# Peptides against a protein of PDB entry 3EFO: the designs that were tried, part 77

Target 1, 262 residues: chain A of PDB entry 3EFO
Amino acid sequence: SQLADLYKSCETDALINFFAKSAFKAVLHQPLKVIREILVNQTAHMLACYRKNCASPSAASQLILPDSMKVLPVYMNCLLKNCVLLSRPEISTDERAYQRQLVMTMGVADSQLFFYPQLLPIHTLDVKSTMLPAAVRCSESRLSEEGIFLLANGLHMFLWLGVSSPPELIQGIFNVPSFAHINTDMTLLPEVGNPYSQQLRMIMGIIQQKRPYSMKLTIVKQREQPEMVFRQFLVEDKGLYGGSSYVDFLCCVHKEICQLLN

## One batch from the design tools (peptide; aimed at target 1 L65 H254)

Design b2_p30_7_s2 (made by RFdiffusion4, then SolubleMPNN; from b2_p30_7, 18 letters changed)
Fold by OpenDDE base, seed 1:
Structure b2_p30_7_s2 (fold): chain B 262 residues (1-262), chain A 30 residues (1-30)
Amino acid sequence: as target 1 above (262 residues)
Amino acid sequence: SLLEQLKETLQSLLRLAEEMLAALEERLNS
């Protein structure tokens, strides 16, 4: 069961990597609008084809998907929302070129994390356990004002703090008395030495060990201006530069599937 | 009826979304 799940997961990762590199190559010769349309159509067609050809008569009203295909749409939407595929003046040419080059050289394992970050509720850490906390979906709806979250995409690491974060955790991490005293200019956590601090550092180390690049740490306070940058990595939400939320994308894909099957 | 057709469509979308979201959550912690 675990092996089967792993295999299915790898297939999705490989497909996303392929689509990303193909699209990022195509931007040099094709209009962005056309590229985006192709990606959406491919997503819909793959899902529709499976339903049409593989669905049992008893499940005619249901779209039963392989595990690999179940997660394909969310990653596809993340790809569509990448700055390389967006035509917005707010995005610099340098940024587009930089991200394009990064993805073009990324392996399968790196690209999946790049497109869909890992978001961990570290306020739930069990200092007696060496296990990572359960990851949550990358959406603002999964955050809490009372929580502290760690986000990593292989290139950047963010420590997000809610305005009502527990003072004891703040003191444990930063050795300061309150949220207001946290210095967001620091790129390294202080060596406080308590169990919670050590556990957090261990988690950060584990995440870093799996990546080829050293991730810069950015500390983000809720409701401060730098939070806007952090929110861009909540990939299931509506994009700042015109990208759709995952829910909206699913609606679009569903409509397309229905049209293909009718 | 049109209402029933809309209902069926919405139900289908809901099922699809639930299935995909469940798979995503499982993947994130695998």
Scores: peptide ipSAE 0.400, ipTM 0.836, DockQ to the pose 0.577
OpenDDE base, seeds 2, 3, 4, 5: peptide ipSAE 0.376, 0.377, 0.375, 0.382; ipTM 0.818, 0.821, 0.818, 0.818; seeds 3, 5 fail the geometry check

Design b2_p30_7_s3 (made by RFdiffusion4, then SolubleMPNN; from b2_p30_7, 14 letters changed)
Fold by OpenDDE base, seed 2:
Structure b2_p30_7_s3 (fold): chain B 262 residues (1-262), chain A 30 residues (1-30)
Amino acid sequence: as target 1 above (262 residues)
Amino acid sequence: SAQAALEETLKALEELAEEIEDYLLEKLNS
């Protein structure tokens, strides 16, 4: 059907970009709570319409998403949890205003990265490979105390180190003997010069490439205070200040769809 | 029954979650 074709043509990144700009514009005139509710309702209505008119016959209890929107709930939840729409004490008013303005000018590719960061398991690097490590989902469940992860959203870059991260990797990256010796005040990695360090720097360079803004690097040790900030970029997790986990949001959307179809 | 409906829904969500995992990882690494 024509409607089915329309849904197939809808690209998640474009939709999120549109919703983000619309919502961020609305912030100037509408309460945040109302904006969030509208976004949820729009999502539910869109998906309910698909379920009703395009999906194969099935029980209303079945959540059916078109392929083009399979990850829409994930990104929508990220949008809903953004500091512009959900204020966080650790984010200043100026920073929130800055992010709002940035998103208003972002293209589709920039916005999708902004809302859902790249999270790369650096500890799995193959120094002989020219390929980036496979990105993992932005959730604490994907981290490892034995791991080292690089997170980037186009504006910020974090190097997260597990408390049990391999000393040899720490030595390779920081030229220090142990986790305890890492200086988290550094905003630049040292020029250690070994293959691992070079590979990591290359990866960071690739990530920075074609990004409109220079990403500030923050080194984060697991269980130290700055990790709290880092965890806010794990967008699939439940937020500290009212943001839903991806799973919880998905359940919420499902319930809304069911209500619309009843 | 209500219980059966709930189980069906949960199963569907689990299946969807798995499918989304594939799509998301593909997207993130494309």
Scores: peptide ipSAE 0.329, ipTM 0.770, DockQ to the pose 0.646
OpenDDE base, seeds 1, 3, 4, 5: peptide ipSAE 0.308, 0.282, 0.324, 0.327; ipTM 0.737, 0.716, 0.789, 0.791

Design b2_p30_7_s4 (made by RFdiffusion4, then SolubleMPNN; from b2_p30_7, 13 letters changed)
Fold by OpenDDE base, seed 4:
Structure b2_p30_7_s4 (fold): chain B 262 residues (1-262), chain A 30 residues (1-30)
Amino acid sequence: as target 1 above (262 residues)
Amino acid sequence: SAKEAEEKLLEEIKKLAEEILEYLLEKLNS
């Protein structure tokens, strides 16, 4: 059918870009709550339409998503949890305005990264590798107290350090003897000059070179207050200030779809 | 019961969510 063909040609990253820009434009004229509701409704409606007209017969309890839009709810939840649409006290008005303006100009690839960041386990780096480490899920469950992770979303870069991060890595990165000695006020890594430091800097450089905006680096220690900001970028998890986990969001979408189909 | 059905549904959604998220991760790392 023509409708089925339409869904087959759908690009999730293009959709999220469109929804993001539309929502961020609407922020100036609509209450945030209304905007969020519209986004949820649009998501549910689109998926319900697919279920009704394109999917094979199945139990009502089954959530069937077209392959082209399978990850749409993931990004939609990320969008809904963004500081522009979900006010967070730790984010200044200026920062919100800045992010809004940036997203309004972002291409499809940039917005995709912005809403679902790269989270890289750099404690497992092979200093001889020229490739970026494989990204892990943006969830606290993928962090480890013994690990060091780099998070990047095209605008911000975070270096997260577990409380039990290996002292040798800390020494290698920061040239300090222990976790406690790390200065989190720094926005640049020191040029220590060892292979691990060089590799990390190289990775950071590669990430930066792929993005049109200069990313500010924030050093984050686990269990310190600034970690709260970092955790907001773990977009799969429940937000501290009202954002849902992806699971909860998917449940919500599923229920909405069922309601639309009944 | 309705509660049991809801719990079952939740588990199914959790499973699906996990599958989708793993799919996304694989896609992003490709």
Scores: peptide ipSAE 0.590, ipTM 0.917, DockQ to the pose 0.740
OpenDDE base, seeds 1, 2, 3, 5: peptide ipSAE 0.566, 0.574, 0.579, 0.586; ipTM 0.910, 0.913, 0.914, 0.916

Design b2_p30_8 (made by RFdiffusion4)
Pose (drawn by RFdiffusion4):
Structure b2_p30_8 (pose): chain A 259 residues (1-239, 243-262), chain P 30 residues (1-30)
Amino acid sequence: SQLADLYKSCETDALINFFAKSAFKAVLHQPLKVIREILVNQTAHMLACYRKNCASPSAASQLILPDSMKVLPVYMNCLLKNCVLLSRPEISTDERAYQRQLVMTMGVADSQLFFYPQLLPIHTLDVKSTMLPAAVRCSESRLSEEGIFLLANGLHMFLWLGVSSPPELIQGIFNVPSFAHINTDMTLLPEVGNPYSQQLRMIMGIIQQKRPYSMKLTIVKQREQPEMVFRQFLVEDKGGSSYVDFLCCVHKEICQLLN
Amino acid sequence: EAEEEQREAMLEETYEFGMEKFQEVVEEEE
């Protein structure tokens, strides 16, 4: 009967999986604007209830989120930015209908990765003694012109290359000497390489391991290349609203529920 | 287990970062 127990026991990934499927089923029944509104208001409602009933007294300038829901807003914003609940500019209806379907079948492990892609820094990789590098937030702010990154959501895998990308690596991977020497349209498996091209293929394997679909590798050269598609998977950035924007929005309506 | 811990740490960093930026926006509004 205590609300504190309800919240202390929640799981964001499980909640996100439900909201996503619930919203994606509703796409075939209600205006998308209506669906998004329900999502945002339900999110503000869950947090406002915790604020007026469980949270110890705190200043109004603060937005209080339970531990169980620390990253719920970030993921909810990812759902709202997703092309299934978004619109016309680019992204075919065939792409939307397809992704809408893929999510309807997903388990928790799949939906977590689908809505928050895994961004791995590759240029800072520890040679032959690896075990998959620490992940980095899904934002352009964590990309470096000197860096090479791996981004996966379970369906796509992007190998991102910066402009001042170390030629040493571009050689040990693409067997070519320089950055401008790589052609994106040749997105096939590169072998050779002794320390790195192996350590990279090692982590590309470990990532695919638990994943049902074999991911489509897409190489991205930084400055003005296909990168436009890649930017979509940096879900923390604005690309809908940014993570911070959404957080700013939820607080407004949580306050609107004046308490 | 190591990958799960690194995942949780990365997500916590995202949360802290968002909360810091939110506090800055509130201070600017005030």

Design b2_p30_8_s1 (made by RFdiffusion4, then SolubleMPNN; from b2_p30_8, 13 letters changed)
Fold by OpenDDE base, seed 3:
Structure b2_p30_8_s1 (fold): chain B 262 residues (1-262), chain A 30 residues (1-30)
Amino acid sequence: as target 1 above (262 residues)
Amino acid sequence: KKWEEERRKMLEEVVEEAMQKFQELVKEEE
């Protein structure tokens, strides 16, 4: 019961912040592979301990997560897939160092957003509403070729455009007649002045106001080369450079737990 | 608070869906 109470008091958000900072500090002294292994082991040990000491008897095939730490593996997978711990060709050493330093100073809320971005369906905006659209999960399965999505992680902001994005929205945002005319080299949206443009800018402003760092905007067209960078922020999915999907991560953790409990 | 609640619910959905898929994969390996 004492252990159970301890687990009930655990805060996932605080834990992931701690793990992130610890891991990022370790980057200076240990190989990335070792750090990733440690993180997996720590996750497995924590869950194994809970299963052994707090959970009711269950089949070995079951993965039991306490409510207080239910989403911890989600963030842990995101951490493992982060460019600081998992090098990617498109990310320079300097950029990795920069992000590492930033995370070292992040609070709990900042780290949450950083590791699991906010993805907003901009194409669903109601210009008559002051409410932000509901965020969707960071997975390709939630994207639509007909949609426009805004992704923000506190450091970067991406505007993703489906190949079949509505021309009227494209016109509203970029003041160009079609998808093909959009210049992806721009880092600022034009001030078109129509209600949709104003609404989008307002949303972007709100997102920015809640963050301590100025986010650079990157415009991404579906099926163009830069989209590959964007897809790396879809953290639930399997990465191109060794990052596991969340499901695969769970399998990995489960195997580790079984080994610990045998 | 609303944002946090919505985010929590979304992440819980991630967990639940993944757990279902996980169980299926484990069964296939048996």
Scores: peptide ipSAE 0.559, ipTM 0.912, DockQ to the pose 0.794
OpenDDE base, seeds 1, 2, 4, 5: peptide ipSAE 0.556, 0.557, 0.554, 0.551; ipTM 0.911, 0.910, 0.909, 0.908

Design b2_p30_8_s2 (made by RFdiffusion4, then SolubleMPNN; from b2_p30_8, 14 letters changed)
Fold by OpenDDE base, seed 3:
Structure b2_p30_8_s2 (fold): chain B 262 residues (1-262), chain A 30 residues (1-30)
Amino acid sequence: as target 1 above (262 residues)
Amino acid sequence: SREEEERRKMLEEVVNEGLEEFKKIVEEEE
């Protein structure tokens, strides 16, 4: 059907960019709660329409998504969890305003990264490889106490250090003997000069070169207070301040769809 | 690009796993 073709041709990346800009514009004249509700409803309506008009009969428990929009709920959840739409006490009004303005000018590629960050396992770096490590999912389940991870969303960069990070890597990156000696107040990595340090710096450079904005680096130690800020970028997980996990969001959307179709 | 493809595959994993967990939850609630 023509409708089915329309859904199949829909580009999720463009949609999330549109929804983000629309929502962030609405912040100026609508309550955040209302905006979030609208986004959920819009998501539900799109999927409900698809199910009603395009999908084959299936069990009520199934959430039927067109291939082109399968990832939309992922990004939509990220959008709903963003500090502009979901206020967090650690984020100032000025910072929220800043991010809002930035998103309003972002292209599709920028918005993708902004809402679903790139999380790289730095502890697995091959100094002989010119390739970036494969990104892992933005969830705590993908972290390890023995690992070191770099997170980037186009505006901010985090270097997360597990409590049991290898001392040799710590020394390689920071030129200190142990995790405890790392100064988290620094915003720049030292130029240690070893292959591992050089590789990490190169990776950071590559990531930065692909983005129009300079990303501030924050070094985060596991189990320290600043880690809570970092965890907010693990967008698949349940947020500390009311943000849903991706799975919970699916449940929410499904509930809305059922209400629309009944 | 390679990176884009890897990202796509990763997100597909997110979707697939999430949908599986979702189904389980919904079925348990019914």
Scores: peptide ipSAE 0.669, ipTM 0.950, DockQ to the pose 0.833
OpenDDE base, seeds 1, 2, 4, 5: peptide ipSAE 0.660, 0.658, 0.661, 0.658; ipTM 0.948, 0.948, 0.948, 0.947; seeds 1, 4 fail the geometry check

Design b2_p30_8_s3 (made by RFdiffusion4, then SolubleMPNN; from b2_p30_8, 12 letters changed)
Fold by OpenDDE base, seed 2:
Structure b2_p30_8_s3 (fold): chain B 262 residues (1-262), chain A 30 residues (1-30)
Amino acid sequence: as target 1 above (262 residues)
Amino acid sequence: EKEEEERRKMLEEVVEEAMKEFQKRVEEEE
């Protein structure tokens, strides 16, 4: 059908950019709650329309996602969980305003990273490799107490350290003997000069070079207070301040779809 | 780009696994 063709032509990355800018513009004259509801409704309506007009008959319990838009709900949930639309006490009003303004000027590629961050397992680095480690999913389930992870979203960069991070890596990165000795107040990594440190810095450089804005580095220790801020970037998980897990979001969208199709 | 392809695959994994969990939850609520 012509409608099916329309869905096939949709690009998720462009759509999320559009929705983000629309929502962030709306912040100026609509309550956040209303904006979030609109986004959920839009998502539900799009998928309901697809199911009704394009998809093969299926059980009501199934959520049908067209291939061309199957990743859209992922980004939509990330958008809904963003500090601009979901107020977080640890984020200042000025910071929220700043992020809103930045997103309004972001291209498609920038918005992708901004809403779904890149999370890299730094503890797996091969100092002899020129390749970046493969990104992992932004969920706590993908973290390890023995691991070190770098998260970047184009505006912020976090270096997350597990409580059981290898002392050798800690020494390599920070030139301190143990996890307890790491100073999280620093905003720059020391130039230790060993291959691991150099490789990490190189990776950070590569990530930074691909983005138009200078990313602020925050060092985060597992189980310390600043980790709460970091966890907000694990966008698949349930947030502390009202943000839904991706699965919860899917359930919500599904219920809305069912209501629309009844 | 290889990185872009890897990201795409990763996101597809997100969708796939979430759908599995979603299906379980929906079935439990029925």
Scores: peptide ipSAE 0.626, ipTM 0.939, DockQ to the pose 0.849
OpenDDE base, seeds 1, 3, 4, 5: peptide ipSAE 0.619, 0.626, 0.618, 0.625; ipTM 0.938, 0.940, 0.938, 0.939

Design b2_p30_8_s4 (made by RFdiffusion4, then SolubleMPNN; from b2_p30_8, 14 letters changed)
Fold by OpenDDE base, seed 3:
Structure b2_p30_8_s4 (fold): chain B 262 residues (1-262), chain A 30 residues (1-30)
Amino acid sequence: as target 1 above (262 residues)
Amino acid sequence: DREEEERRKMLEEVVEEAMKKFAEIVKQEE
């Protein structure tokens, strides 16, 4: 069918870029709550239409997604959880305005990274490897108290340190003897000069080179207050200030789909 | 692109795991 062909030709990254820009433009003349409701509704309508016209009958407990749109709900939830659409106390009005303006000019590649960050397990670095470590999912379940993780979304960069991070890595990165000695007020890593430090700096450089904007580095210790800010970038998880987990989002979308199809 | 492929696979994992949990939740609510 014509509809099936349309869905098969859809590009998720282009769609999320479009939805993001549309939503962020709407912020100027619509309440945030209304914008979020519209986004959920649009998502539900798209999926309901596909289910009705393109998919075979399935159980009510199944959410049928076309291959081309399989990950769209992931990004949509990220969009809904973004500080521009979901205000957080730690984000100033100026910062929200700034991010809104940036997204309005972002291309497809930049927007996908912005909404679903890159989270790298730095503690697994091989100083002899030229490859970046494989990114892990943006969820607390993927973090480890013994690990060190680098998060980047094209605008911000976070270095998250587990409470049980290896002292040798801490020494290698910060040139201090223990976790307690790390100064989280710094925005730059010290030039320690050892292979691990150099490798980490190289990785950070590679990440930065791929992005048009300079990312500010924030060092975060697990269980300290600033970690709350970092956790907001774990977009799969439930947010502290009203953002839903991805699973909860799916439940919400499903409920709306059922209402549309019944 | 290796990075893009890895990201794609990761996101697919996100979807699959979430769908499993979603199905369980919906089943419990029925």
Scores: peptide ipSAE 0.603, ipTM 0.934, DockQ to the pose 0.829
OpenDDE base, seeds 1, 2, 4, 5: peptide ipSAE 0.595, 0.594, 0.595, 0.593; ipTM 0.932, 0.931, 0.931, 0.931

